# Peptides against a protein of PDB entry 2XVC: the designs that were tried, part 4

Target 1, 50 residues: chain A of PDB entry 2XVC
Amino acid sequence: ITERELLDYIVNNGGFLDIEHFSKVYGVEKQEVVKLLEALKNKGLIAVES

## One batch from the design tools (peptide; made by RFdiffusion4, then SolubleMPNN)

Design b2_p15_4_s3
Fold by OpenDDE base, seed 2:
Structure b2_p15_4_s3 (fold): chain B 50 residues (1-50), chain A 15 residues (1-15)
Amino acid sequence: as target 1 above (50 residues)
Amino acid sequence: MKLKIKVTEKGKKYL
């Protein structure tokens, strides 16, 4: 999964992301999801609220 | 872990 694909998922999911659920459904390692989130955050594309 | 994420205006333009 790319950064753009994850960002698109987040938008389409109302900003909610369950890392555990996402990992199981899409077959992406939890650490990879976190890595992508860190990249999105560092680029100023997202902010984690809670 | 369940997160609530804000997509910035920059992020929205990126899509």
Scores: peptide ipSAE 0.769, ipTM 0.933, DockQ to the pose 0.896
Fold by OpenDDE base, seed 4:
Structure b2_p15_4_s3 (fold): chain B 50 residues (1-50), chain A 15 residues (1-15)
Amino acid sequence: as target 1 above (50 residues)
Amino acid sequence: MKLKIKVTEKGKKYL
C-alpha cells in the first residue's frame, strides 16, 4: 500500500483508522501502517487527534 | 490501536 492509498482510505473512513483491523483486512503489517502514518504526519498531510 | 486522524488542507490537495 502507498501513502496516497492510505490517506485516501482515512478520508473515506471519516478520519478513523483501526490499525489492527486495517492490518487484517488489507494484509499490511502493523509496523508498515505506522511507518506510512509517520510519513504522512511528517509531510504535514495529517494530524493524529486521538 | 484505534486512531482519529485529521486530514490537513495540504493532505486534501495531495489526493
Scores: peptide ipSAE 0.769, ipTM 0.933, DockQ to the pose 0.898
Fold by OpenDDE base, seed 1:
Structure b2_p15_4_s3 (fold): chain B 50 residues (1-50), chain A 15 residues (1-15)
Amino acid sequence: as target 1 above (50 residues)
Amino acid sequence: MKLKIKVTEKGKKYL
């Protein structure tokens, strides 16, 4: 999964992301999801609210 | 872990 694809998922999911669920459904390691989130955050594309 | 994420205006334009 790319940063863009993850961002698109987040938008389409109302801003909610369950890392455990996402990992299981999409076959992406949890640490990879976190890495992608960090990249999105560092680029100023997202902010983690809670 | 369940997260609530804000997509910034920059993020919206990125898509």
Scores: peptide ipSAE 0.769, ipTM 0.933, DockQ to the pose 0.899
Fold by OpenDDE base, seed 5:
Structure b2_p15_4_s3 (fold): chain B 50 residues (1-50), chain A 15 residues (1-15)
Amino acid sequence: as target 1 above (50 residues)
Amino acid sequence: MKLKIKVTEKGKKYL
């Protein structure tokens, strides 16, 4: 999965992301999801609210 | 872990 694909998922999911669930459904390691989120955040594309 | 994420205006334009 790419940064763009993850961002698109977040938008289409109303801003919600369950890392555990996402990992299971899409077969992506949890640490990889976190890595992508950090990249998105560092680029100013997202902010984690809670 | 469940997160609530804000997509910035920059993020919206990125798509």
Scores: peptide ipSAE 0.769, ipTM 0.933, DockQ to the pose 0.898

Design b2_p15_7_s2
Fold by OpenDDE base, seed 1:
Structure b2_p15_7_s2 (fold): chain B 50 residues (1-50), chain A 15 residues (1-15)
Amino acid sequence: as target 1 above (50 residues)
Amino acid sequence: MKLKIKVTKKGLEYL
């Protein structure tokens, strides 16, 4: 999965992300999801609210 | 782990 694909998922899911659920459904390692989120955050594309 | 994420204007423009 790419950063863009993850961002698109987040947008279409109302900003909610369950990392464990996402990992299971899309076959992406949890640590990879976190890495992608950190990349998105560092690029100023997202902010983690809670 | 469940997160609530805000997509910035920059993020929306990126899509």
Scores: peptide ipSAE 0.781, ipTM 0.938, DockQ to the pose 0.912
Fold by OpenDDE base, seed 4:
Structure b2_p15_7_s2 (fold): chain B 50 residues (1-50), chain A 15 residues (1-15)
Amino acid sequence: as target 1 above (50 residues)
Amino acid sequence: MKLKIKVTKKGLEYL
């Protein structure tokens, strides 16, 4: 999965992301999801609220 | 881990 694809998912899911659920459904390692989120955050594309 | 994420204006432009 790409950064863009993850960002698109977040938008379409109302901003909610369950890392464990996402990992299981899409077959992406949890650490990879975290890495992508950190990249999005560092680029100023997202902010984690809770 | 369940997260609530805000997409910034910059993020929306990226899409």
Scores: peptide ipSAE 0.781, ipTM 0.938, DockQ to the pose 0.918
Fold by OpenDDE base, seed 2:
Structure b2_p15_7_s2 (fold): chain B 50 residues (1-50), chain A 15 residues (1-15)
Amino acid sequence: as target 1 above (50 residues)
Amino acid sequence: MKLKIKVTKKGLEYL
């Protein structure tokens, strides 16, 4: 999964992301999801609220 | 772990 694909998922999911659920459904390691989120955050594309 | 994420204007433009 790319950063863009994850960002698109987040938008389409109303900003909600369950890392555990996402990992299970899409077969992406939890640490990889976190890595992508950190990249998105560092680029100023997202902010984690809770 | 359930997160609530704000997508910035820059993020929306990125799509």
Scores: peptide ipSAE 0.781, ipTM 0.938, DockQ to the pose 0.917
Fold by OpenDDE base, seed 3:
Structure b2_p15_7_s2 (fold): chain B 50 residues (1-50), chain A 15 residues (1-15)
Amino acid sequence: as target 1 above (50 residues)
Amino acid sequence: MKLKIKVTKKGLEYL
């Protein structure tokens, strides 16, 4: 999973992301999802609201 | 962990 793919998923999912669910469905480790989110955040592409 | 993510203008342009 790439940063772009995760971002696209977030957009298509209305901005909601359940890390546990995503991990199970897409076979991506939770820590990897968090890593990608941090990258997106650091690049100014996303902001975590809640 | 369930999160609500805001996609910035920059993020939208990225897509």
Scores: peptide ipSAE 0.781, ipTM 0.938, DockQ to the pose 0.911

## One batch from the design tools (peptide; made by RFdiffusion4, then SolubleMPNN)

Design b2_p16_1_s3
Fold by OpenDDE base, seed 2:
Formats: sequence, C-alpha cells, structure tokens
Structure b2_p16_1_s3 (fold): chain B 50 residues (1-50), chain A 16 residues (1-16)
Amino acid sequence: as target 1 above (50 residues)
Amino acid sequence: MKLKIKVTEKGKKYLE
C-alpha cells in the first residue's frame, strides 16, 4: 500500500483508522501502517487527534 | 489501536 492509498482510505473512512483492523483486512503489517502514517504526518498531510 | 486522523487542507489537495 502507498501513502496515497492510505490517505485516501482515511478520508473515505471518516478520518478513523483502526490499525489492527486495517492490518487484518488489507494484509499490511501494523509496523508498515505506522510507518506510512509517520510519513504522512511528516509531510504535513495529516495530524493524529486521538 | 483506533486512531482519529485529521486530514489537513494540504492532504485534501494532495488527493485532488
């Protein structure tokens, strides 16, 4: 999965992301999801609220 | 872990 795809998912999911659920559904390691989130955050594309 | 993510205006434009 790409950063763009993850960002698109987040938008389409109302801004919510369950890392555990996402990992299971899409077959992406939780560590990889976190890595992508950190990249998105570092680029100023997202902020984690809670 | 369940997160609430804010997509910035920059992020929204990125997807356009």
Scores: peptide ipSAE 0.769, ipTM 0.934, DockQ to the pose 0.904
Fold by OpenDDE base, seed 5:
Structure b2_p16_1_s3 (fold): chain B 50 residues (1-50), chain A 16 residues (1-16)
Amino acid sequence: as target 1 above (50 residues)
Amino acid sequence: MKLKIKVTEKGKKYLE
């Protein structure tokens, strides 16, 4: 999954992301999801609220 | 781990 695809997923999911659930459903390693989130955050595209 | 993510205005424009 790309950063864009993850960002689009987050938007379409109301801003909520369950890393465990996402990993299981999409077959993406949890650490990869975290890596993508870090990239999105570092680019100023997202902020983690909670 | 469940997260609540804010998509910034920059992020929103990125998806346009």
Scores: peptide ipSAE 0.769, ipTM 0.934, DockQ to the pose 0.904
Fold by OpenDDE base, seed 1:
Structure b2_p16_1_s3 (fold): chain B 50 residues (1-50), chain A 16 residues (1-16)
Amino acid sequence: as target 1 above (50 residues)
Amino acid sequence: MKLKIKVTEKGKKYLE
């Protein structure tokens, strides 16, 4: 999965992300999801609220 | 782990 695809998912899911659920559905390792989130955050594309 | 994420204006434009 790409950063763009994850960002698109977040937008279309109202900003909510369940990492465990996402991992299971899309077959992406949880640590990879976290890595992608960190990349998005570092690029100023997202901010993690809670 | 459930997260609430704010997509910035930059992020929104990125997807356009």
Scores: peptide ipSAE 0.769, ipTM 0.934, DockQ to the pose 0.898
Fold by OpenDDE base, seed 4:
Structure b2_p16_1_s3 (fold): chain B 50 residues (1-50), chain A 16 residues (1-16)
Amino acid sequence: as target 1 above (50 residues)
Amino acid sequence: MKLKIKVTEKGKKYLE
Protein backbone atom coordinates (compact mmCIF):
# COMPACT_ATOMS: atom_id res chain seq x y z
CA ILE B 1 0.00 0.00 0.00
CA THR B 2 1.17 3.53 -0.79
CA GLU B 3 1.08 6.63 1.38
CA ARG B 4 -1.63 8.02 -0.90
CA GLU B 5 -3.76 4.91 -0.52
CA LEU B 6 -3.45 4.99 3.26
CA LEU B 7 -4.34 8.68 3.38
CA ASP B 8 -7.35 8.06 1.16
CA TYR B 9 -8.45 5.25 3.46
CA ILE B 10 -8.18 7.51 6.51
CA VAL B 11 -10.25 10.23 4.83
CA ASN B 12 -12.91 7.79 3.72
CA ASN B 13 -13.01 6.25 7.21
CA GLY B 14 -13.80 9.54 8.93
CA GLY B 15 -10.26 9.96 10.22
CA PHE B 16 -10.29 6.73 12.20
CA LEU B 17 -7.66 4.04 11.83
CA ASP B 18 -7.48 0.75 13.69
CA ILE B 19 -3.95 -0.41 12.95
CA GLU B 20 -4.67 -3.97 14.04
CA HIS B 21 -7.80 -4.19 11.91
CA PHE B 22 -6.17 -2.53 8.91
CA SER B 23 -3.20 -4.87 9.10
CA LYS B 24 -5.43 -7.93 9.10
CA VAL B 25 -7.74 -6.76 6.32
CA TYR B 26 -5.14 -5.42 3.91
CA GLY B 27 -2.27 -7.77 4.73
CA VAL B 28 0.10 -4.95 5.65
CA GLU B 29 2.46 -5.38 8.59
CA LYS B 30 1.67 -3.13 11.55
CA GLN B 31 5.17 -1.64 11.46
CA GLU B 32 4.64 -0.73 7.80
CA VAL B 33 1.39 1.04 8.65
CA VAL B 34 3.23 3.00 11.35
CA LYS B 35 6.00 3.83 8.88
CA LEU B 36 3.47 5.19 6.40
CA LEU B 37 1.75 7.22 9.12
CA GLU B 38 5.07 8.74 10.16
CA ALA B 39 5.73 9.70 6.55
CA LEU B 40 2.31 11.32 6.23
CA LYS B 41 2.85 13.18 9.50
CA ASN B 42 6.32 14.36 8.53
CA LYS B 43 4.92 15.71 5.25
CA GLY B 44 2.29 17.68 7.15
CA LEU B 45 -0.60 15.71 5.67
CA ILE B 46 -1.95 14.38 8.98
CA ALA B 47 -1.84 14.92 12.71
CA VAL B 48 -2.58 12.16 15.21
CA GLU B 49 -5.24 13.29 17.68
CA SER B 50 -5.72 10.20 19.84
CA MET A 1 -4.09 0.46 18.33
CA LYS A 2 -7.05 2.64 17.41
CA LEU A 3 -6.25 6.18 16.28
CA LYS A 4 -8.16 9.33 15.46
CA ILE A 5 -6.31 11.25 12.78
CA LYS A 6 -6.76 14.82 11.60
CA VAL A 7 -6.24 15.21 7.87
CA THR A 8 -4.78 18.65 7.26
CA GLU A 9 -5.83 20.98 4.47
CA LYS A 10 -2.55 20.06 2.82
CA GLY A 11 -3.54 16.41 3.06
CA LYS A 12 -6.96 17.08 1.57
CA LYS A 13 -5.48 19.02 -1.34
CA TYR A 14 -2.99 16.23 -1.89
CA LEU A 15 -5.89 13.90 -2.69
CA GLU A 16 -7.67 16.32 -5.04
Scores: peptide ipSAE 0.769, ipTM 0.934, DockQ to the pose 0.902

Design b2_p16_4_s3
Fold by OpenDDE base, seed 1:
Structure b2_p16_4_s3 (fold): chain B 50 residues (1-50), chain A 16 residues (1-16)
Amino acid sequence: as target 1 above (50 residues)
Amino acid sequence: MKLRIRVTEKGRKYLE
């Protein structure tokens, strides 16, 4: 999955992301999801609130 | 882990 695809997912999911659920459904390692999130955050595209 | 994520204006423009 790409950064763009993850960002699009987040938007379409109302800004909610369950890493464990996402990992299971899309077959993406949890650590990879975190890596993508950090990339999005560092680019100023997202902010993790809680 | 369940996260609440804010997509910034920059993020929204990125997807446009």
Scores: peptide ipSAE 0.782, ipTM 0.937, DockQ to the pose 0.921
Fold by OpenDDE base, seed 3:
Structure b2_p16_4_s3 (fold): chain B 50 residues (1-50), chain A 16 residues (1-16)
Amino acid sequence: as target 1 above (50 residues)
Amino acid sequence: MKLRIRVTEKGRKYLE
């Protein structure tokens, strides 16, 4: 999955992301999801609230 | 782990 695809997923999911759920459904390693989130955050595209 | 993500204006425009 790409950064864009993850961002699109987050938007379409109302800003909610369950890393465990996402990993299981899409077959993406948890560490990869975290890596993509960090990239999105560093680019100023997202902010993690809780 | 469940996260609440705020998509910034920059993020929204990025997808448009």
Scores: peptide ipSAE 0.782, ipTM 0.938, DockQ to the pose 0.908
Fold by OpenDDE base, seed 5:
Structure b2_p16_4_s3 (fold): chain B 50 residues (1-50), chain A 16 residues (1-16)
Amino acid sequence: as target 1 above (50 residues)
Amino acid sequence: MKLRIRVTEKGRKYLE
């Protein structure tokens, strides 16, 4: 999965992301999801609120 | 782990 694909997913999911659920459903390692989120955050594309 | 994420204006523009 790419950064863009994850960002698009977040938007389409109303801004909510369950890392455990996402990992199981899409077959992406939890660590990889976190890395992508960090990249998006560092680029100023998202802010993690809670 | 469940997260609430705010997509910034920059993020929205990026997807447009």
Scores: peptide ipSAE 0.782, ipTM 0.938, DockQ to the pose 0.906
Fold by OpenDDE base, seed 4:
Structure b2_p16_4_s3 (fold): chain B 50 residues (1-50), chain A 16 residues (1-16)
Amino acid sequence: as target 1 above (50 residues)
Amino acid sequence: MKLRIRVTEKGRKYLE
């Protein structure tokens, strides 16, 4: 999965992300999801609220 | 871990 695909998922999921659920459904390691989120955050594309 | 994420305007434009 790419940063773009994850960002698109977040938008289409109403801004919510369950890392555990996402990992299971899409077969992406949790640490990889976190890495992608950090990249998105560092690029100013997202902000994690809670 | 369940997260609430705000997509910035920059993020929105990135997808468009």
Scores: peptide ipSAE 0.782, ipTM 0.938, DockQ to the pose 0.918

Design b2_p16_4_s4
Fold by OpenDDE base, seed 5:
Structure b2_p16_4_s4 (fold): chain B 50 residues (1-50), chain A 16 residues (1-16)
Amino acid sequence: as target 1 above (50 residues)
Amino acid sequence: MKLKIKVTEKGREYLK
């Protein structure tokens, strides 16, 4: 999954992301999800609220 | 782990 795809997913999911769930459903390693999130954050595209 | 993510204006613009 690309950064864009993950960002789009987050938007469409109301801003919520369950890393465990996402990993299971989409077959993406948890570490990879975190990596993508960090990239999105570093680019100023997201901010983690909680 | 469940997270609440804020998509910034820049993020939303990026998706347009």
Scores: peptide ipSAE 0.773, ipTM 0.937, DockQ to the pose 0.912
Fold by OpenDDE base, seed 2:
Structure b2_p16_4_s4 (fold): chain B 50 residues (1-50), chain A 16 residues (1-16)
Amino acid sequence: as target 1 above (50 residues)
Amino acid sequence: MKLKIKVTEKGREYLK
């Protein structure tokens, strides 16, 4: 999964992301999801609210 | 872990 794909998912999911759920459904390691989120955050594309 | 994420204007522009 790419940064763009994850960002698209987040938008389409109303801004919500359950890392555990996402990992199970999409077969992506939780660490990889976190890495992608960190990249998105560092690029100023997202902010984690809660 | 459940997160609520704000997509910035920059993020939305990125997706266009």
Scores: peptide ipSAE 0.773, ipTM 0.937, DockQ to the pose 0.918
Fold by OpenDDE base, seed 1:
Structure b2_p16_4_s4 (fold): chain B 50 residues (1-50), chain A 16 residues (1-16)
Amino acid sequence: as target 1 above (50 residues)
Amino acid sequence: MKLKIKVTEKGREYLK
């Protein structure tokens, strides 16, 4: 999965992301999802609210 | 872990 794909998913899911659920459904390791989120955050594309 | 994520204006522009 790419950063763009994850960002697009987040937008289309109303900003909600369940890392455990996403990992199971899309076959992406949880640590990879976290890595992508950190990249998006560091680029100023997202902010984690809660 | 369930997260609520704010997509910034920069993020939305990135997707255009």
Scores: peptide ipSAE 0.773, ipTM 0.937, DockQ to the pose 0.914
Fold by OpenDDE base, seed 4:
Structure b2_p16_4_s4 (fold): chain B 50 residues (1-50), chain A 16 residues (1-16)
Amino acid sequence: as target 1 above (50 residues)
Amino acid sequence: MKLKIKVTEKGREYLK
């Protein structure tokens, strides 16, 4: 999955992301999801609220 | 881990 695809998922899911669920459904390692989130955050595309 | 994420205006523009 790309950064763009993850960002699109987050938007379409109302800003919510369950990393465990996402990992299982899409077959992406949890650490890879976190890596993508960090990239999105560092680029100013997202901010983690809770 | 369950997260609530704010998508910035920059993020929304990125997707357009």
Scores: peptide ipSAE 0.773, ipTM 0.937, DockQ to the pose 0.916

Design b2_p16_5_s2
Fold by OpenDDE base, seed 4:
Structure b2_p16_5_s2 (fold): chain B 50 residues (1-50), chain A 16 residues (1-16)
Amino acid sequence: as target 1 above (50 residues)
Amino acid sequence: MKLKIKVTQKGLEYLK
């Protein structure tokens, strides 16, 4: 999965992301999801609220 | 881990 695809998922999921669920559904390692989130954050595309 | 994420205006523009 790409950064763009993850960002699109977040937008279309109302800003909510369950890393455990996402990992299971999309077959992406949890650490890879976190890596993608860090990239999105560092690029100023997202901010983690809670 | 369940997260609530704010997508910035920059993020929204990125998806256009």
Scores: peptide ipSAE 0.777, ipTM 0.938, DockQ to the pose 0.915
Fold by OpenDDE base, seed 3:
Structure b2_p16_5_s2 (fold): chain B 50 residues (1-50), chain A 16 residues (1-16)
Amino acid sequence: as target 1 above (50 residues)
Amino acid sequence: MKLKIKVTQKGLEYLK
């Protein structure tokens, strides 16, 4: 999965992301999801609220 | 872990 795909998922999921659920459903390692989130954050594309 | 993410204006622009 790409940063763009993850960002799109987040938008379409109302901003909610369950990392464990996402990992299981999409077959992406949890650490990879976190890595992508960090990239999105560092690029100023997202902010983690809670 | 369950997160609530804010997509910035820049993020929305990125998806266009």
Scores: peptide ipSAE 0.777, ipTM 0.938, DockQ to the pose 0.912
Fold by OpenDDE base, seed 1:
Structure b2_p16_5_s2 (fold): chain B 50 residues (1-50), chain A 16 residues (1-16)
Amino acid sequence: as target 1 above (50 residues)
Amino acid sequence: MKLKIKVTQKGLEYLK
């Protein structure tokens, strides 16, 4: 999965992300999801609220 | 782990 694909998912899911659920559905390791989120955050594309 | 994420204007433009 790419950063773009994850960002697109977040937008289309109203900003909500269940890492556990996402991992199971898309077959992506949880640590990889976190890595992608950190990349998006560092690029100023997202901010994690809670 | 469930997160609430704010997509910035920069993020939205990135997807255009």
Scores: peptide ipSAE 0.777, ipTM 0.939, DockQ to the pose 0.911
Fold by OpenDDE base, seed 2:
Structure b2_p16_5_s2 (fold): chain B 50 residues (1-50), chain A 16 residues (1-16)
Amino acid sequence: as target 1 above (50 residues)
Amino acid sequence: MKLKIKVTQKGLEYLK
């Protein structure tokens, strides 16, 4: 999965992301999801609220 | 882990 695809998912999911659920559904390692989130954050595209 | 993510205006523009 790409950064763009993850960002698109987040938007279409109301801003919510369950890392465990996402990992299971999309077959992406949890560490990879976190890596992508960090990239998005570093680019100023997202902020993690809670 | 369940997260609430704020997508910035920059992020929204990125998807356009």
Scores: peptide ipSAE 0.778, ipTM 0.938, DockQ to the pose 0.913

Design b2_p16_5_s3
Fold by OpenDDE base, seed 5:
Structure b2_p16_5_s3 (fold): chain B 50 residues (1-50), chain A 16 residues (1-16)
Amino acid sequence: as target 1 above (50 residues)
Amino acid sequence: MKLKIKVTEKGKEYLK
């Protein structure tokens, strides 16, 4: 999954992301999801609220 | 781990 695809997923999911669930459903390693989130955050595209 | 993510205006523009 790309950064854009993950960002689009987050938007379409109301801003909520369950890393465990996402990993299981999409077959993406949890650490890869975290890596993508870090990239999105570092680019100023997201902020983690909770 | 469940997260609540804010998509910034920059992020929203990025998706256009």
Scores: peptide ipSAE 0.768, ipTM 0.935, DockQ to the pose 0.914
Fold by OpenDDE base, seed 1:
Formats: structure tokens, C-alpha cells, sequence
Structure b2_p16_5_s3 (fold): chain B 50 residues (1-50), chain A 16 residues (1-16)
């Protein structure tokens, strides 16, 4: 999965992300999801609220 | 782990 695809998912899911659920549905390792989130954050594309 | 994420204007523009 790409950063773009994850960002698109987040937008279309109202900003909510369940890492465990996402991992299971899309077959992406949890650590990879976290890595992608960190990349998005570092690029100023997202901010993690809670 | 459940997260709430704010997509910035830059992020929204990126997806256009």
C-alpha cells in the first residue's frame, strides 16, 4: 500500500483509523501502517489527534 | 489501536 492510498482511506473514513482492523482487511503489517502514518505526518499531510 | 487523524489542507490538496 502507498502513502496516497492510506491517506485516501483516512479521508474517506472521516479521519478514523483502526490500525488492527486496517491491517487485517488490507493485509498490511501493523508496523508498515505506522511507518506510512509517520511519513504522512512528517510531510505535513496529517496530524494525529488521538 | 484506534486513532483520530486530522487531514491538513496540504493533505487534501495532495489527493486532488
Amino acid sequence: as target 1 above (50 residues)
Amino acid sequence: MKLKIKVTEKGKEYLK
Scores: peptide ipSAE 0.768, ipTM 0.935, DockQ to the pose 0.910
Fold by OpenDDE base, seed 4:
Structure b2_p16_5_s3 (fold): chain B 50 residues (1-50), chain A 16 residues (1-16)
Amino acid sequence: as target 1 above (50 residues)
Amino acid sequence: MKLKIKVTEKGKEYLK
């Protein structure tokens, strides 16, 4: 999955992301999801609220 | 881990 695809998912999911659920459904390792989130954050595209 | 994420205006523009 790309950064763009993950960002699109987050938008379409109302800003919510369950890393465990996402990992299971999309077959992406949890550490890869975290890596993508860090990239999005570092680019100023997202901020983690809780 | 369940997260609530704010998509910035920059992020929204990125997807357009």
Scores: peptide ipSAE 0.768, ipTM 0.935, DockQ to the pose 0.914
Fold by OpenDDE base, seed 2:
Structure b2_p16_5_s3 (fold): chain B 50 residues (1-50), chain A 16 residues (1-16)
Amino acid sequence: as target 1 above (50 residues)
Amino acid sequence: MKLKIKVTEKGKEYLK
């Protein structure tokens, strides 16, 4: 999964992301999801609210 | 872990 794809998912999911659920559904390691989130955050594309 | 994420205007523009 790419950063763009994850960002698009987040938008389409109302801004919510369940890392455990996402990992299971899409077959992406939780660590990889976190890595992508960190990249998005570092680029100023997202902010984690809670 | 369930997160609430704000997509910034920059992020929204990125997706266009």
Scores: peptide ipSAE 0.769, ipTM 0.935, DockQ to the pose 0.915

## One batch from the design tools (peptide; made by RFdiffusion4, then SolubleMPNN)

Design b2_p17_1_s2
Fold by OpenDDE base, seed 4:
Structure b2_p17_1_s2 (fold): chain B 50 residues (1-50), chain A 17 residues (1-17)
Amino acid sequence: as target 1 above (50 residues)
Amino acid sequence: MKLKIKVTEKGLKYLEE
C-alpha cells in the first residue's frame, strides 16, 4: 500500500482508522501502517486528533 | 488502535491531483 492509498482510505472513511482492522483486511503489517501515517504527518498531510 | 485523523487542506489538495 502507498501513502496515497492510505490517505485516500482515511478520507473515504471519515477520518477514522482502526489500525488493527486495517491490517487484517488489507494484509498490511501494523508497523507499516504506522510508518505510512508518520510519513503523512511529517509531510503535513494529516494530523492525529485522537 | 483506533484513531481519528484530520486530513489537512494540503492533504486534500494532494488527492485532487
Scores: peptide ipSAE 0.761, ipTM 0.931, DockQ to the pose 0.915
Fold by OpenDDE base, seed 3:
Structure b2_p17_1_s2 (fold): chain B 50 residues (1-50), chain A 17 residues (1-17)
Amino acid sequence: as target 1 above (50 residues)
Amino acid sequence: MKLKIKVTEKGLKYLEE
């Protein structure tokens, strides 16, 4: 999964992301999801609210 | 871990380009 694909998923899911659920459904390691989120955050594309 | 994420205007613009 790419950064763009994850960002698109977040938008389409109303901004909500369950890392554990996403990992199970899409077969992506949890640490990989976190890595992608950190990249998106560092680029100023997202901010984690809660 | 369940997160609420704000997509910035920059993020939205990124997807529209």
Scores: peptide ipSAE 0.760, ipTM 0.931, DockQ to the pose 0.914
Fold by OpenDDE base, seed 5:
Structure b2_p17_1_s2 (fold): chain B 50 residues (1-50), chain A 17 residues (1-17)
Amino acid sequence: as target 1 above (50 residues)
Amino acid sequence: MKLKIKVTEKGLKYLEE
């Protein structure tokens, strides 16, 4: 999965992301999801609220 | 772990590109 794809998912999911669910459904390692989130955050594309 | 994420204006514009 790419950063863009994850960002698209987040937008389409109303900003909510369940890492556990996402990992199981899309077959992406939890660590990879976190890595992508950190990249998006560092680029100023997202902010984690809670 | 469930997260609430805000997509910034920059993020939204990024997707429009």
Scores: peptide ipSAE 0.761, ipTM 0.931, DockQ to the pose 0.923
Fold by OpenDDE base, seed 2:
Structure b2_p17_1_s2 (fold): chain B 50 residues (1-50), chain A 17 residues (1-17)
Amino acid sequence: as target 1 above (50 residues)
Amino acid sequence: MKLKIKVTEKGLKYLEE
């Protein structure tokens, strides 16, 4: 999964992301999801609210 | 872990490209 794909998912999911659920459904390691989130955050594309 | 994420204006523009 790419940063763009994850960002698109987040937008289409109303901003909600369940890392455990996402990992299971899309077959992406939780560590990879976190890594992508950190990249998106560092690029100023997202902010984690809660 | 469940997160609520704000997509910034920059993020939205990024997807528009």
Scores: peptide ipSAE 0.761, ipTM 0.931, DockQ to the pose 0.920

Design b2_p17_1_s4
Fold by OpenDDE base, seed 4:
Formats: C-alpha cells, sequence, structure tokens
Structure b2_p17_1_s4 (fold): chain B 50 residues (1-50), chain A 17 residues (1-17)
C-alpha cells in the first residue's frame, strides 16, 4: 500500500483509522501502517487528533 | 489502535491532483 492509498482510505472512512482492523483487512503490517502515517504527518498531509 | 485523523488542506489538494 502507498501513502496516497492510505490517505485516500482515511478520507473515505470519515477520518477514522483502526490500525488493527486495517492491518487485518489489507494484509499490511501494523508497523508499516504506522510508518505510512508518520510519513503523511511529516509531509503535513494529516494530523492525528486522537 | 483506533485513531481520529485530521486531513489537512494540503492533504486534500494532494488527493485531487
Amino acid sequence: as target 1 above (50 residues)
Amino acid sequence: MKLRIKVTEKGLKYLKE
């Protein structure tokens, strides 16, 4: 999965992300999801609210 | 872990490109 794909998912999911659920559904390691989120955050594309 | 994510205007523009 790419950063763009993850960002698109977040938008289409109303801004919510369950890392555990996402990992299971898409077969992506939780650590990889976190790294993608960190990249998105560092690029100023997202902010984690809670 | 369940997260609430704010997509910035920059993020939205990125997706529209």
Scores: peptide ipSAE 0.766, ipTM 0.932, DockQ to the pose 0.918
Fold by OpenDDE base, seed 1:
Structure b2_p17_1_s4 (fold): chain B 50 residues (1-50), chain A 17 residues (1-17)
Amino acid sequence: as target 1 above (50 residues)
Amino acid sequence: MKLRIKVTEKGLKYLKE
């Protein structure tokens, strides 16, 4: 999964992400999801609220 | 772990480009 794809998912998912659920459904390692989120955050594309 | 994520205006613009 790419950063763009994850960002698109977040938008389409109402702005929340369940890392455990996402990992199971899409077969992406939790660590990889976190890495992508950090990249998105560092680029100023997202902010984690809670 | 459930996260609430704010997509910035920059993020939204990025998706539209």
Scores: peptide ipSAE 0.766, ipTM 0.932, DockQ to the pose 0.918
Fold by OpenDDE base, seed 3:
Structure b2_p17_1_s4 (fold): chain B 50 residues (1-50), chain A 17 residues (1-17)
Amino acid sequence: as target 1 above (50 residues)
Amino acid sequence: MKLRIKVTEKGLKYLKE
């Protein structure tokens, strides 16, 4: 999954992301999801609220 | 881990490109 695809998923999921669920459904390692989130955050595209 | 993500205006514009 690309950064763009993850960002699109987050938007379409109402801004919520369950890393455990996402990992299981899409077959992406948890650490990879975290890496993508960090990249999105560093680019100023997202902020983690809770 | 369940997270609430805020998509910034920059993020929204990025997706609209």
Scores: peptide ipSAE 0.766, ipTM 0.932, DockQ to the pose 0.913
Fold by OpenDDE base, seed 5:
Structure b2_p17_1_s4 (fold): chain B 50 residues (1-50), chain A 17 residues (1-17)
Amino acid sequence: as target 1 above (50 residues)
Amino acid sequence: MKLRIKVTEKGLKYLKE
């Protein structure tokens, strides 16, 4: 999965992301999901609220 | 781990490219 695809998923999911659920459903390692989130955050494309 | 994420205006514009 790419940064763009993850961002699109977040938008379509109302801004909610369950890392454990996402990992299981899409077959992406949890550490990879975190890496993509950090990239999105560092680029100013998202902010983690809670 | 469950997260609530805000997509910025910059993020929304990025998806429109």
Scores: peptide ipSAE 0.766, ipTM 0.932, DockQ to the pose 0.926

